# Ledger of designs, part 69: peptides against a protein of PDB entry 3VZA

Target 1, 98 residues: chain A of PDB entry 3VZA
Amino acid sequence: RVERLCKSKELFEERLGLEIRRIHNEQLQFIFRHIDHKDPDKPYMFTLSINEQGDYEVTSCTPPLDCISEFQLKVRETNNFSAFIANIRKAFTALSFK
Target 2, 62 residues: chain B of PDB entry 3VZA
Amino acid sequence: AAYVTQLYYKISRIDWDYEVEPARIKGIHYGPDIAQPINMDSSHHSRCFISDYLWSLVPTAW

## One batch from the design tools (peptide; made by RFdiffusion4, then SolubleMPNN)

Design b2_p17_1_s1 (from b2_p17_1, 10 letters changed)
Fold by OpenDDE base, seed 4:
Structure b2_p17_1_s1 (fold): chain B 98 residues (1-98), chain C 62 residues (1-62), chain A 17 residues (1-17)
Amino acid sequence: as target 1 above (98 residues)
Amino acid sequence: as target 2 above (62 residues)
Amino acid sequence: AVEAGNKILEKLISTEP
Protein backbone atom coordinates (compact mmCIF):
# COMPACT_ATOMS: atom_id res chain seq x y z
CA ARG B 1 0.00 0.00 0.00
CA VAL B 2 2.77 2.44 0.89
CA GLU B 3 4.53 1.69 -2.38
CA ARG B 4 1.31 2.20 -4.29
CA LEU B 5 0.72 5.53 -2.60
CA CYS B 6 4.19 6.68 -3.55
CA LYS B 7 3.70 5.51 -7.12
CA SER B 8 0.32 7.23 -7.27
CA LYS B 9 1.84 10.53 -6.19
CA GLU B 10 4.59 10.24 -8.77
CA LEU B 11 2.15 9.42 -11.56
CA PHE B 12 -0.06 12.38 -10.72
CA GLU B 13 2.91 14.72 -10.49
CA GLU B 14 4.25 13.70 -13.89
CA ARG B 15 0.99 13.29 -15.77
CA LEU B 16 -0.85 16.33 -14.42
CA GLY B 17 2.27 18.42 -14.04
CA LEU B 18 1.10 19.29 -10.54
CA GLU B 19 3.11 18.94 -7.35
CA ILE B 20 1.45 19.41 -3.97
CA ARG B 21 3.60 20.16 -0.95
CA ARG B 22 2.77 20.57 2.71
CA ILE B 23 4.54 23.68 3.96
CA HIS B 24 4.84 25.60 7.22
CA ASN B 25 1.82 26.81 9.17
CA GLU B 26 -0.43 24.07 7.79
CA GLN B 27 -0.40 25.41 4.25
CA LEU B 28 -0.37 23.67 0.89
CA GLN B 29 1.78 24.69 -2.04
CA PHE B 30 0.54 23.83 -5.53
CA ILE B 31 3.21 23.87 -8.22
CA PHE B 32 2.13 23.59 -11.85
CA ARG B 33 4.55 22.64 -14.57
CA HIS B 34 3.97 21.64 -18.20
CA ILE B 35 2.16 24.96 -18.67
CA ASP B 36 4.49 26.59 -21.16
CA HIS B 37 5.16 24.16 -24.00
CA LYS B 38 8.35 26.08 -24.80
CA ASP B 39 9.53 25.77 -21.20
CA PRO B 40 7.82 22.73 -19.67
CA ASP B 41 9.72 22.93 -16.37
CA LYS B 42 8.78 26.55 -15.65
CA PRO B 43 6.82 26.55 -12.39
CA TYR B 44 3.52 28.33 -11.81
CA MET B 45 2.52 28.15 -8.19
CA PHE B 46 0.25 29.30 -5.40
CA THR B 47 -0.09 28.59 -1.69
CA LEU B 48 -3.28 27.93 0.21
CA SER B 49 -4.27 28.03 3.86
CA ILE B 50 -7.35 28.01 6.06
CA ASN B 51 -7.98 31.28 7.88
CA GLU B 52 -9.41 31.66 11.38
CA GLN B 53 -12.93 31.59 9.97
CA GLY B 54 -12.21 28.24 8.32
CA ASP B 55 -12.23 29.65 4.79
CA TYR B 56 -9.77 28.92 2.00
CA GLU B 57 -7.23 31.69 1.61
CA VAL B 58 -4.64 32.06 -1.14
CA THR B 59 -1.51 33.28 0.61
CA SER B 60 0.71 33.65 -2.47
CA CYS B 61 0.54 33.30 -6.25
CA THR B 62 3.56 33.32 -8.55
CA PRO B 63 3.23 34.65 -11.14
CA PRO B 64 0.36 36.81 -9.88
CA LEU B 65 -3.11 36.25 -11.33
CA ASP B 66 -5.67 39.03 -11.54
CA CYS B 67 -8.42 36.45 -11.20
CA ILE B 68 -7.10 34.68 -8.10
CA SER B 69 -9.20 36.71 -5.65
CA GLU B 70 -12.33 35.96 -7.63
CA PHE B 71 -11.47 32.26 -7.69
CA GLN B 72 -10.95 32.33 -3.94
CA LEU B 73 -14.41 33.79 -3.57
CA LYS B 74 -15.88 31.19 -5.91
CA VAL B 75 -14.35 28.22 -4.12
CA ARG B 76 -15.62 29.57 -0.81
CA GLU B 77 -19.10 29.82 -2.29
CA THR B 78 -19.18 26.49 -4.11
CA ASN B 79 -16.61 24.32 -2.33
CA ASN B 80 -15.77 23.07 -5.82
CA PHE B 81 -12.07 22.60 -5.26
CA SER B 82 -11.64 20.71 -8.52
CA ALA B 83 -12.95 23.65 -10.52
CA PHE B 84 -10.82 25.97 -8.39
CA ILE B 85 -7.58 24.20 -9.30
CA ALA B 86 -8.59 23.67 -12.93
CA ASN B 87 -9.46 27.34 -13.37
CA ILE B 88 -6.16 28.41 -11.84
CA ARG B 89 -4.31 26.16 -14.28
CA LYS B 90 -6.36 27.59 -17.13
CA ALA B 91 -5.45 31.10 -16.00
CA PHE B 92 -1.75 30.23 -15.75
CA THR B 93 -1.95 28.74 -19.23
CA ALA B 94 -3.46 31.92 -20.61
CA LEU B 95 -0.78 33.95 -18.87
CA SER B 96 1.97 31.86 -20.46
CA PHE B 97 0.94 33.11 -23.91
CA LYS B 98 1.58 36.74 -23.00
CA ALA C 1 1.06 10.52 1.13
CA ALA C 2 -2.47 9.25 1.69
CA TYR C 3 -4.02 12.68 2.07
CA VAL C 4 -2.19 14.06 -0.95
CA THR C 5 -3.19 11.16 -3.18
CA GLN C 6 -6.78 11.60 -2.05
CA LEU C 7 -6.47 15.27 -2.91
CA TYR C 8 -5.22 14.41 -6.40
CA TYR C 9 -8.32 12.33 -6.91
CA LYS C 10 -10.54 15.08 -5.53
CA ILE C 11 -9.00 17.51 -8.00
CA SER C 12 -8.77 15.37 -11.12
CA ARG C 13 -11.31 12.58 -10.53
CA ILE C 14 -8.80 10.27 -12.19
CA ASP C 15 -8.01 6.76 -10.98
CA TRP C 16 -4.89 5.25 -12.55
CA ASP C 17 -4.29 1.67 -13.56
CA TYR C 18 -1.07 0.88 -11.70
CA GLU C 19 -0.50 -2.53 -13.29
CA VAL C 20 0.43 -1.38 -16.79
CA GLU C 21 3.84 -0.50 -18.17
CA PRO C 22 5.12 3.03 -17.47
CA ALA C 23 4.71 4.16 -21.07
CA ARG C 24 0.98 3.45 -20.94
CA ILE C 25 -1.20 6.14 -19.38
CA LYS C 26 -4.24 4.15 -18.44
CA GLY C 27 -7.02 4.98 -16.04
CA ILE C 28 -10.56 6.20 -15.61
CA HIS C 29 -11.88 9.73 -15.35
CA TYR C 30 -15.02 9.91 -13.26
CA GLY C 31 -17.13 12.76 -14.57
CA PRO C 32 -20.55 13.71 -13.28
CA ASP C 33 -22.39 11.86 -16.04
CA ILE C 34 -20.33 8.85 -17.11
CA ALA C 35 -16.90 7.44 -16.43
CA GLN C 36 -14.50 7.78 -19.36
CA PRO C 37 -11.50 5.54 -19.96
CA ILE C 38 -8.03 6.97 -20.38
CA ASN C 39 -5.63 4.95 -22.49
CA MET C 40 -2.68 6.76 -24.04
CA ASP C 41 0.73 5.82 -25.35
CA SER C 42 2.96 8.41 -23.72
CA SER C 43 5.65 7.90 -26.36
CA HIS C 44 3.35 9.52 -28.91
CA HIS C 45 2.91 12.79 -27.00
CA SER C 46 4.83 15.52 -25.23
CA ARG C 47 4.58 15.93 -21.47
CA CYS C 48 2.75 19.21 -21.98
CA PHE C 49 0.23 17.68 -24.37
CA ILE C 50 -0.47 14.86 -21.94
CA SER C 51 -1.01 17.27 -19.06
CA ASP C 52 -3.19 19.58 -21.15
CA TYR C 53 -5.27 16.65 -22.32
CA LEU C 54 -5.81 15.28 -18.83
CA TRP C 55 -6.71 18.70 -17.47
CA SER C 56 -9.17 19.15 -20.33
CA LEU C 57 -11.15 16.33 -18.74
CA VAL C 58 -11.63 18.38 -15.56
CA PRO C 59 -14.70 20.66 -15.66
CA THR C 60 -14.12 24.33 -14.92
CA ALA C 61 -17.76 25.16 -14.21
CA TRP C 62 -18.23 26.25 -10.63
CA ALA A 1 3.63 5.79 9.08
CA VAL A 2 0.30 7.55 9.63
CA GLU A 3 0.42 11.14 8.46
CA ALA A 4 -0.07 13.86 11.04
CA GLY A 5 -3.26 15.85 10.97
CA ASN A 6 -3.47 18.94 8.81
CA LYS A 7 -6.50 21.16 9.06
CA ILE A 8 -6.46 22.26 5.43
CA LEU A 9 -6.14 18.70 4.17
CA GLU A 10 -8.86 17.56 6.53
CA LYS A 11 -11.18 20.28 5.29
CA LEU A 12 -10.45 19.46 1.65
CA ILE A 13 -11.01 15.75 2.09
CA SER A 14 -14.16 16.15 4.17
CA THR A 15 -16.04 18.68 2.03
CA GLU A 16 -17.88 18.38 -1.27
CA PRO A 17 -19.46 21.03 -3.50
Scores: peptide ipSAE 0.428, ipTM 0.936, DockQ to the pose 0.544
Fold by OpenDDE base, seed 5:
Structure b2_p17_1_s1 (fold): chain B 98 residues (1-98), chain C 62 residues (1-62), chain A 17 residues (1-17)
Amino acid sequence: as target 1 above (98 residues)
Amino acid sequence: as target 2 above (62 residues)
Amino acid sequence: AVEAGNKILEKLISTEP
């Protein structure tokens, strides 16, 4: 089972180009790669925490996204975390063309 | 690692076939209406194309 | 399953849209 879990993580990381890390202060770091076809290993990342009110809060975003605050509001309203992550990737993709 | 893999499924709704050869990207995407099979030869595509394709399966509607 | 002591994972795994 442990080997299967490790393999699963590796497959998701490579195929989705998404790494998820647990970092200090009970935060998660999401690192997207495979965004820029000219530079597949270039990272696009954000960190996420739960604030004192229990709401999702984006604590950093690199490179910055103008839409990240709106997405934070949307995920708080809908709890659709899948759409949240997918929309962030879409926004990073659009940014990579600039 | 179970928690992270659970999160990957929550995000992507993809379940991989772990018994195929490494070059074969095989699995199932579970959408709201119909389950769609995934079956790709990774040697035929770039890493970026593969990722873009898989993410295209994930709805962006809130 | 949810790991004890991690608030963000607990929320993510427990909530649905």
Scores: peptide ipSAE 0.427, ipTM 0.935, DockQ to the pose 0.459
Fold by OpenDDE base, seed 3:
Structure b2_p17_1_s1 (fold): chain B 98 residues (1-98), chain C 62 residues (1-62), chain A 17 residues (1-17)
Amino acid sequence: as target 1 above (98 residues)
Amino acid sequence: as target 2 above (62 residues)
Amino acid sequence: AVEAGNKILEKLISTEP
């Protein structure tokens, strides 16, 4: 049911502090919040697409992560999307302390 | 929003209990080993702590 | 639920590690 799906989405957004949006040019935007405990609503985000070769491609990352290119390579190799997202959040968390 | 729910599960491997009181964060995390229950009182924790805790359940090994 | 014409969703939902 649509109602249950909406509730599920809201629970995930609030509890994980992760919002997922479909944006222009067949891309997904991932917005992390609850990263900085001093500023819980501060967004940390990246966008993802599929390139002409059919591979995952990070098209933007704000704030920038020096490890994002490596993670892009890893997710292409492993298809472990869960680890991909979790590692990005971990990296954003580390960045918030700097 | 069916695809969104699928993505969240693909990412987190968490299944929520939707029948509990709003302040109760209850669900199951399905990891590579045995499933782990989630059962928290949100009124006892900050939003950031809750998120950090839940993400700690998600393996980062590739 | 894969929406027709969305390449990224098709890939995400169809692949596993």
Scores: peptide ipSAE 0.421, ipTM 0.935, DockQ to the pose 0.479
Fold by OpenDDE base, seed 2:
Formats: sequence, C-alpha cells, structure tokens
Structure b2_p17_1_s1 (fold): chain B 98 residues (1-98), chain C 62 residues (1-62), chain A 17 residues (1-17)
Amino acid sequence: as target 1 above (98 residues)
Amino acid sequence: as target 2 above (62 residues)
Amino acid sequence: AVEAGNKILEKLISTEP
C-alpha cells in the first residue's frame, strides 16, 4: 500500500507537472512545472489555507496572477477544486507566453 | 501520502495503471459524462506536451 | 500507521461541488 501510494504520487508529479506540499500553518503549496516549454523546470506556484471562517484562501502566488482572487471566489462558491486548479494552471500557461 | 494521492484524483480524475512499464502512460480519466482511456508512449512526447495533454482532459468550467 | 490529518486536506477530500 505504501509503495503504491508513493508510486502514485511520483506518477502524478511527473505526468501532471504538479507537486503538492504540506507546509507550515496547515497550508498546502502547489508547484506547477512543465508550464513553459522553453523552461520546463521553471516553477509556478501558489499556497492555500483555510481561514478562520473555514474558507479557502490563497496566501501567496508566484508569479502573481490577476485572476487569482476571482478564482478564490469561484472555488468558494462552487467547491469545484478541480476547476480551480485547472484554471490556475491555464492562467500560468497564459502568463508564460507574455 | 494517502491524502495527497486522493487530492490528485480529486483534481485530475485520473486513475493510473500501475502495472505497465514506466514509459507507458496508461490510465483512465473519469469525466462528468464518460470515462476515457489514456494510453500513450512517453518517449514520443515532451514532458510539457504530456502535462498539457493530461490537463486538457480536466474541465475548467466552474 | 495512518498519516496525521490536515485541516485543509480533510476539507478538500470531504467536500464536492
């Protein structure tokens, strides 16, 4: 089971180019790679927490995204976390072309 | 580890086939309507293409 | 051994759209 879980994590990290880390203060760090085809290892990242009201809150975003606040609102409204992450990646991808 | 792997599934809706050789990217994507197989040779594609393709399977509609 | 819980992870995996 442990071996399978480790393998699963590795496959997701490599194939999706997404690393998920548990960091201080009960936060999650999402690190995207494979965004810039000219620099596949360049990281695009954001951190996420639960605020005192119990809502998802983006605590950092590097590089910054103008749309991140709107996405935070949308995920709070819909609880569609899949769309949340996918849209962030899409936004980072768009940013890489600028 | 269990929580993170569950989160990956929640995000991607992909279930990998863990019994194939490393160069084979094989699994199933479970979309809202139908499930679609994933079966590609990683040696034929760049890492970025593979990631872009897999993410293209994930709906962005809220 | 079970991994220690995480507030945000538990919320994420327990909620659906």
Scores: peptide ipSAE 0.421, ipTM 0.936, DockQ to the pose 0.518

Design b2_p17_1_s2 (from b2_p17_1, 9 letters changed)
Fold by OpenDDE base, seed 2:
Structure b2_p17_1_s2 (fold): chain B 98 residues (1-98), chain C 62 residues (1-62), chain A 17 residues (1-17)
Amino acid sequence: as target 1 above (98 residues)
Amino acid sequence: as target 2 above (62 residues)
Amino acid sequence: DVEAGNAILEKLISTEP
């Protein structure tokens, strides 16, 4: 089971180009790679926490995204975390072309 | 690791086939109403293309 | 393989749209 879990994580990280880290103060860091085809290893990242009200809160975003606040609102409204992450990646992708 | 792998599934809705050779990207994507097989030869594609393709399977509708 | 509790992870994996 442990071996399978480790392999699963590695496959997701490489194939999706998404690393998920647990960081201080009960936060998650999401690191996207494979965004810029000219620089596949360039990281695009954001951190996420639960605020005192129990809502998802983006605590950082690098590079910054104008739409991140709207996405935070949307995920709070819909609880669709899959769409949340997918839209962020889409936004990072768009940013890489500018 | 269990929670993180569960989160990956929650995000991507992809279930990998772990019994194939490393060069084979094989699995199933479970959409809201359909399931699509994934079966790629990684040697035929760039890392970025593979990631872009897999993410294209994930709906962005809220 | 028991992972230590994490509030945000637990919320994420326990909730659905």
Scores: peptide ipSAE 0.400, ipTM 0.937, DockQ to the pose 0.525
Fold by OpenDDE base, seed 4:
Structure b2_p17_1_s2 (fold): chain B 98 residues (1-98), chain C 62 residues (1-62), chain A 17 residues (1-17)
Amino acid sequence: as target 1 above (98 residues)
Amino acid sequence: as target 2 above (62 residues)
Amino acid sequence: DVEAGNAILEKLISTEP
């Protein structure tokens, strides 16, 4: 099973262009690649934690996204984490064209 | 890796076929309506195209 | 340990829309 889990992670990282890291202070770092077709290895990333109230909180976003605060509100309201991540990637993609 | 693997599924709703050759991107996307098969030859596409395509399967509606 | 429990991961995998 360990081998399968490792392979699964590697397949997701390569195929989705998304790396997920556990960071200090109970945080997760999400690193998107394959966003800019001119520079596929250019990273677009954000970090996520749980605040004192138990709510999702974006602690950093690079490059910054104007919509990230709204998305944080939306994921708190809906708990739709899939849509949260997908919308962030969509926003990063739009940003890469500028 | 178990927690992260589960998180990838929660995000993408994709289950890979681990028994095929590495060049074959094969799996199933479990959308809200009908499950959709994934079956691509990676040698025919760029990494960016593959990622964009797979992410296009993930709904953005809240 | 990547296999150990984590508060944020546990919340993520236990909640649904």
Scores: peptide ipSAE 0.406, ipTM 0.937, DockQ to the pose 0.667
Fold by OpenDDE base, seed 1:
Structure b2_p17_1_s2 (fold): chain B 98 residues (1-98), chain C 62 residues (1-62), chain A 17 residues (1-17)
Amino acid sequence: as target 1 above (98 residues)
Amino acid sequence: as target 2 above (62 residues)
Amino acid sequence: DVEAGNAILEKLISTEP
């Protein structure tokens, strides 16, 4: 089972182009690749925490997204974490077209 | 990696088939209405295309 | 790694609608 779990992680990372890391101060770092077809390894990333109120909080976004604050509000309202991540990727994709 | 794989499922709603050859991208996407099979030959597509396609399966409606 | 004792990850998973 441990081997399966490790394989699962690797498959998701490669196929979705999404790496998830735990970083300091109880935060998660989401790193998107495969966004720019001209530069597939270029990272687009954001960090996420849960604040004292128990709400999702974006603590950083690189490159910056003007819509990230709105998405943070939306995920708090809807609790639709899947749509939250997918919309961020869509926004990063839009940025990659310059 | 139990937690992270659970998070990947929470995000993508994809369950992979782990018993196929490495070059085969096979699984199931569980949408709200229909479960859609995934079955791709990775050698026929770029990494970016594969990722874009898989993400296209994920609804963006809040 | 992300599997090891991650409170935020556990909370995120637990917040499924």
Scores: peptide ipSAE 0.333, ipTM 0.933, DockQ to the pose 0.594
Fold by OpenDDE base, seed 3:
Structure b2_p17_1_s2 (fold): chain B 98 residues (1-98), chain C 62 residues (1-62), chain A 17 residues (1-17)
Amino acid sequence: as target 1 above (98 residues)
Amino acid sequence: as target 2 above (62 residues)
Amino acid sequence: DVEAGNAILEKLISTEP
């Protein structure tokens, strides 16, 4: 089972170009790659935590996104985490063309 | 790693076929309407194209 | 494959839209 879990993680990381790391202070780091077709290994990342009120909070975003605060609001309202991550990737993709 | 793999499914709604050859990207995307098969030859596409395609399956509507 | 507790992961895995 452990072997299968490791393989699953590796497949998702490579195919989606998304790495998920557990980092200090009970946070998650989401690292997108395969965004810039000219530089596939260039990372686009953000970190996420739960604040004192129990709400999702983006604690960093590199490069910065104008829409990240709105997305944070939307995910708090809808709990649609899938759309949250997908929209962030879409925004990073748009940014890579500028 | 169990929580992380569960999170990947929560995000993508993709279930991979783990028994196929490494060059074959095979699985199922479980969307809100109908499940869609995924079956790609990775040697025919760039890593960026593959990722873009797979993410295109994920709805962005809130 | 026991994983240490993590509040944010537990919230993410337990909630749905």
Scores: peptide ipSAE 0.411, ipTM 0.938, DockQ to the pose 0.533; fails the geometry check

Design b2_p17_1_s3 (from b2_p17_1, 11 letters changed)
Fold by OpenDDE base, seed 1:
Structure b2_p17_1_s3 (fold): chain B 98 residues (1-98), chain C 62 residues (1-62), chain A 17 residues (1-17)
Amino acid sequence: as target 1 above (98 residues)
Amino acid sequence: as target 2 above (62 residues)
Amino acid sequence: SVAAGNKILEKLISTEP
């Protein structure tokens, strides 16, 4: 089972170009790669926490996204975390076109 | 570790087939519509294309 | 296992749209 879990993580990381890390203060770091076809290893990332009210809070975003605050609001309203992550990737992709 | 794997599924709704050769990207994408099979030869595509394709399966509607 | 104590993961796995 442990081996399967490790393999699963590796497959998702490579195929989605998304690394998910647990970091300090009970936060998650999401690192997107494979965004820029000219620089596939260039990272696009954000960190996420739960605030004192129990709501999702984006604590950092690199590079910055104008839409990130709106997406934070939308995920709080809908709990559609899948759409949240997908929309962020879409926004990063748009940035990669300079 | 199980939590991260669960999170990947929550995000992507993809379940991989782990019994195929490493170069085969095979699985199933689930969603509100009919489940769709994934079956790609990774040697025929760039890493970026593969990622873009898989993400294209994920709805962005809130 | 949810009792492992990461509140963000706990929220994520317990909520749906």
Scores: peptide ipSAE 0.408, ipTM 0.934, DockQ to the pose 0.495; fails the geometry check
Fold by OpenDDE base, seed 2:
Structure b2_p17_1_s3 (fold): chain B 98 residues (1-98), chain C 62 residues (1-62), chain A 17 residues (1-17)
Amino acid sequence: as target 1 above (98 residues)
Amino acid sequence: as target 2 above (62 residues)
Amino acid sequence: SVAAGNKILEKLISTEP
């Protein structure tokens, strides 16, 4: 079980180019790579927490995304976390072309 | 670790086939409609292409 | 299962859209 879990994590990290870390103060850090085809290892990242009201809150975003506040609102409204992450990656991808 | 892998599934809706050779990217994507197989030879694609392709399977509709 | 002691993981794992 443990071996399979480790392999699963590694496969997801490499194939999706997404690393998920648990960081201080009960936050999650999401690190995207494989965004810029010219620089595949360049990280695009954001951190996420639960605020006092129990809602998802983006606590940082690097590089900054103009749309991140809207996405935060959308995920609170829909609870569609998959779409939330996918849209963020899409936004980072768009940013990499600028 | 179990929670993170579960989160990956929650995000991607992908279930990997762990019994294939490392160069084979094989699995199933479970979308809102029908499940779609994934079966790629990683040696034929860049890391970025593979990631872009897999993420293209994930709906962005809220 | 639900992650104990971590608010964000508990929310993510226990909820669906």
Scores: peptide ipSAE 0.392, ipTM 0.934, DockQ to the pose 0.462
Fold by OpenDDE base, seed 4:
Structure b2_p17_1_s3 (fold): chain B 98 residues (1-98), chain C 62 residues (1-62), chain A 17 residues (1-17)
Amino acid sequence: as target 1 above (98 residues)
Amino acid sequence: as target 2 above (62 residues)
Amino acid sequence: SVAAGNKILEKLISTEP
C-alpha cells in the first residue's frame, strides 16, 4: 500500500503538472507546471490556508491573478474545491499567453 | 502520501491504473454523470499536452 | 511535500463536498 501511495503521488505530480507542498503556518502551496508549452518548467503557484473562521484563504499568488479574489469568494460560496483549482489553472494558462 | 493522494482525487476525480506499463497513461475520470476511461500513450504527446488534456476533463463550473 | 496527518490538509479534505 505504501508503495502504491508513493507511486500515485508521483503520477499525479507528473501527469497533472501539479505539486502540493505543506509550508509554514499551516498553509498549502500549489505549484503548477506544464502551463506554458514554450517553457514547461515555469512554475505558477499559489498558497492556501484555512482561516480562524474555517474559510479558504489565498495567502499568495505568483504570478498575480486579477480573478483570484473572486475565485476565493466562489469557493467559499460553493465549496467546490475541484472547480476552484481547475479555474486557477485555467487562469494561469490564459496569463501565459500574454 | 495517503492524504495528498486523496486531495488529488478530490481535485481531479481521476483514478489511475497502476498495473500498466509506465508509458501508458491509463485510468478513469469520474464525472458527475458518467465515468470516462483514460488511455493514452505518453510517448506520443508532450508533457504539456498530457496535462492540458487531463485538466480539460475537470469541470470548471462552480 | 505534504505530510500525512497535516491538519490543514485534513480540513481541506473535510470541507470538500
Scores: peptide ipSAE 0.314, ipTM 0.934, DockQ to the pose 0.494
Fold by OpenDDE base, seed 3:
Structure b2_p17_1_s3 (fold): chain B 98 residues (1-98), chain C 62 residues (1-62), chain A 17 residues (1-17)
Amino acid sequence: as target 1 above (98 residues)
Amino acid sequence: as target 2 above (62 residues)
Amino acid sequence: SVAAGNKILEKLISTEP
C-alpha cells in the first residue's frame, strides 16, 4: 500500500506537473511546473491555509495573479476545489505567454 | 501520503493504471458525464504537452 | 489523524461542491 501511494504521488507529480507540499503553520503549497514550454521546470506556485473563519485563504502566489482573489472567493462559494486548481493553472499558463 | 493522493484525485478525477509500462500514460478521467479513457505514449510528447492535455480534461466551470 | 495532523487537509477531504 505504501509503495502504491508513493508511485501514485510520483505519477501525478510528473504527469500533471503539480507538486503538493505540507508546509509550516498547517498550510499546503502547490507547485506547478510544465507551464512554460521553453522552461518546463520553472515553478509557478501558491500556498493555501484555513483562516480563523474556516475559509480557504491563499497566503502567497508566485508569480502574482490578478485573478487569485476572485478564485479564492469562488472556491469559498462553490467548494469546487478542482475548478479552483484548474483555473489557477490556466491563469499561470496565460501569464507565461506575457 | 494517502491524503495527498486523495487530493490529486479530488483535483483531477483521474485514476491511473499502475500496471502498465512507465512510458504508457494510461488511466480514466471521471467527469460529470461519461468516463473517458486516457492512453498516451509519453515518448511521443513533451512533458508540457502531456500536462496541458491532462489538465484540459479538468473542467474549469465553478 | 487528518484533523490532528492538518486542518487544511481535513477541510479538503471532508467537503464537496
Scores: peptide ipSAE 0.403, ipTM 0.934, DockQ to the pose 0.559

Design b2_p17_1_s4 (from b2_p17_1, 9 letters changed)
Fold by OpenDDE base, seed 2:
Structure b2_p17_1_s4 (fold): chain B 98 residues (1-98), chain C 62 residues (1-62), chain A 17 residues (1-17)
Amino acid sequence: as target 1 above (98 residues)
Amino acid sequence: as target 2 above (62 residues)
Amino acid sequence: SVAAGDAILQKLISTEP
């Protein structure tokens, strides 16, 4: 089971180009790669926490996204975390073309 | 590790086939209505293309 | 800590739209 879990994580990281790290102060860091086809290893990342009210809060976004605040609102409203992450990746992808 | 893999499933709705050769990207994407098979030869695609394709399976509608 | 990280992960995977 442990070996399967480790393999699963590695497959997701490579195939989705998404790392998920636990960082200080009970936060998660989401690191996207494979965004820029000309620079596949360039990271696009954001950090997430649960605030005192129990709501998802984006604590950082690098590079910055104009839409990140709206996405934070949307995920709080819909609780659709899948769409939240997918939309962020879509936004990073769009940013990579500029 | 269990929580991380569960989160990946929550995000992607993909379940991998772990019994195939490393060069074969095989699994199932469980969409809201229809499950779609994934079966790719990684040697035929760039890492970016593979990621873009897989993410294209994930709905962005809120 | 590992426990703290697991807490937020558990929060995420325990909720549904």
Scores: peptide ipSAE 0.399, ipTM 0.938, DockQ to the pose 0.888
Fold by OpenDDE base, seed 3:
Structure b2_p17_1_s4 (fold): chain B 98 residues (1-98), chain C 62 residues (1-62), chain A 17 residues (1-17)
Amino acid sequence: as target 1 above (98 residues)
Amino acid sequence: as target 2 above (62 residues)
Amino acid sequence: SVAAGDAILQKLISTEP
């Protein structure tokens, strides 16, 4: 089971180009790669926590996204975490075209 | 790793086939309407194309 | 810590739209 879980994580990381890390202060770091076709290993990332009110809170975003605050609002309203992550990737993709 | 893999499924709604050769990207995407099969030869595509394609399966509607 | 990371992960995966 442990081996299967490790393989599963590796497949998701490579195929989706998304790494998820547990970092300090009870946060998750989401690292997107495979965004820029000219530089596939270039990371696009944000960090997420749950605040004292129990709401999702984006604590950092690199590079910055104008839409990230709106997405934070939307995920709080809908709890659609899938759409939240997908929209962030879409925004990073658009940003990569400069 | 159990929680992380569960989170990946929550995000992507993809279940991989772990019994195929490494070069074969095979699985099922469970969308809100109809489940769609995934079956790609990774040697025929760039890493970026593969990721873009898989993410295109994930709805962005809130 | 690992425990803290697991806690936030558990909260995320336990929510539904």
Scores: peptide ipSAE 0.400, ipTM 0.939, DockQ to the pose 0.924
Fold by OpenDDE base, seed 4:
Structure b2_p17_1_s4 (fold): chain B 98 residues (1-98), chain C 62 residues (1-62), chain A 17 residues (1-17)
Amino acid sequence: as target 1 above (98 residues)
Amino acid sequence: as target 2 above (62 residues)
Amino acid sequence: SVAAGDAILQKLISTEP
């Protein structure tokens, strides 16, 4: 089971180009790669926490996204975390073309 | 690791086939209606193409 | 901390639309 879990994480990291890290102050860091086809290893990142009110809160976004605040609102309203992450990746992808 | 893998599933709705050779990207994507098979030869695609394809399976509708 | 990270992971996994 442990071996499968480790393998699973590695497969997701490579195939989705998404790493998930636990970082200080009760946060998760999401690191996207494979966004820019001309620079596949370039990272696109955001960090997430749950604030004192119990709401999802984006604590950082690099590079910055104009839409991130709206996405934070949307995920709070819908609780659709999958769409939240997918939309962020879509936004990073769009940004990579600029 | 268990929590992280569960989160990956929550995000992607993908379940991998762990019994195939590493070069074979095989699994199932569970959409809202129909489960779709994934079966790719990674040697025929770039890393970015593979990632883009897999993410294309994930709905962006809120 | 790692434990705190697990807490947020649990919260995320436990919620559904």
Scores: peptide ipSAE 0.387, ipTM 0.937, DockQ to the pose 0.897
Fold by OpenDDE base, seed 1:
Structure b2_p17_1_s4 (fold): chain B 98 residues (1-98), chain C 62 residues (1-62), chain A 17 residues (1-17)
Amino acid sequence: as target 1 above (98 residues)
Amino acid sequence: as target 2 above (62 residues)
Amino acid sequence: SVAAGDAILQKLISTEP
C-alpha cells in the first residue's frame, strides 16, 4: 500500500505535470509544468487556502492571471474543484503562447 | 500519502493501472457519463503532449 | 511535499462535489 501510494504520487506528478505542496499557513501550492512545449520544466504556479469562512481563496499566482479572481468566484459558486484546476491550467497554457 | 493521491483523483478523475510496465500509461478516466480507458506508450510522446492529452480529458465546464 | 493527515488537504478533499 505504501509503495503504491508513493508510486501514485510520482505518476501523477509526471503525467499531469502537476506538483502539489503543503506550504506555510495552511496553504497548498500547485505547480504546473509541461505547459510551455519549448520549456517543459518552466513552472506555472498558484497557492490556495481555505479562509475563515471556509471558502477557497487564491493567495498567489505566478505568473499572474487576469481570470484568477473570476475562477475563484466560480469555484465558490459551483464547488467544482476539478474544473477550477483545469481552467487555471488552460489559462496558463494560453498565457504561454503570448 | 493517501490524501494527495485522493486530491489528484478529485482533480483529474483518473485511476492508474499500477501493474503495467513503466513506459505504459494505462488507466481509466471517469467522466460524468462515460469511463474512458487510457492506454498509451509514453515513449511515443513528449511529456508536454502526454500532459496536454490527459488534461484534455478533464472537463472545464463549471 | 504534502504530509499525510494535513488539515488543509483534508478540507479540500472533503469539499463537495
Scores: peptide ipSAE 0.323, ipTM 0.933, DockQ to the pose 0.546

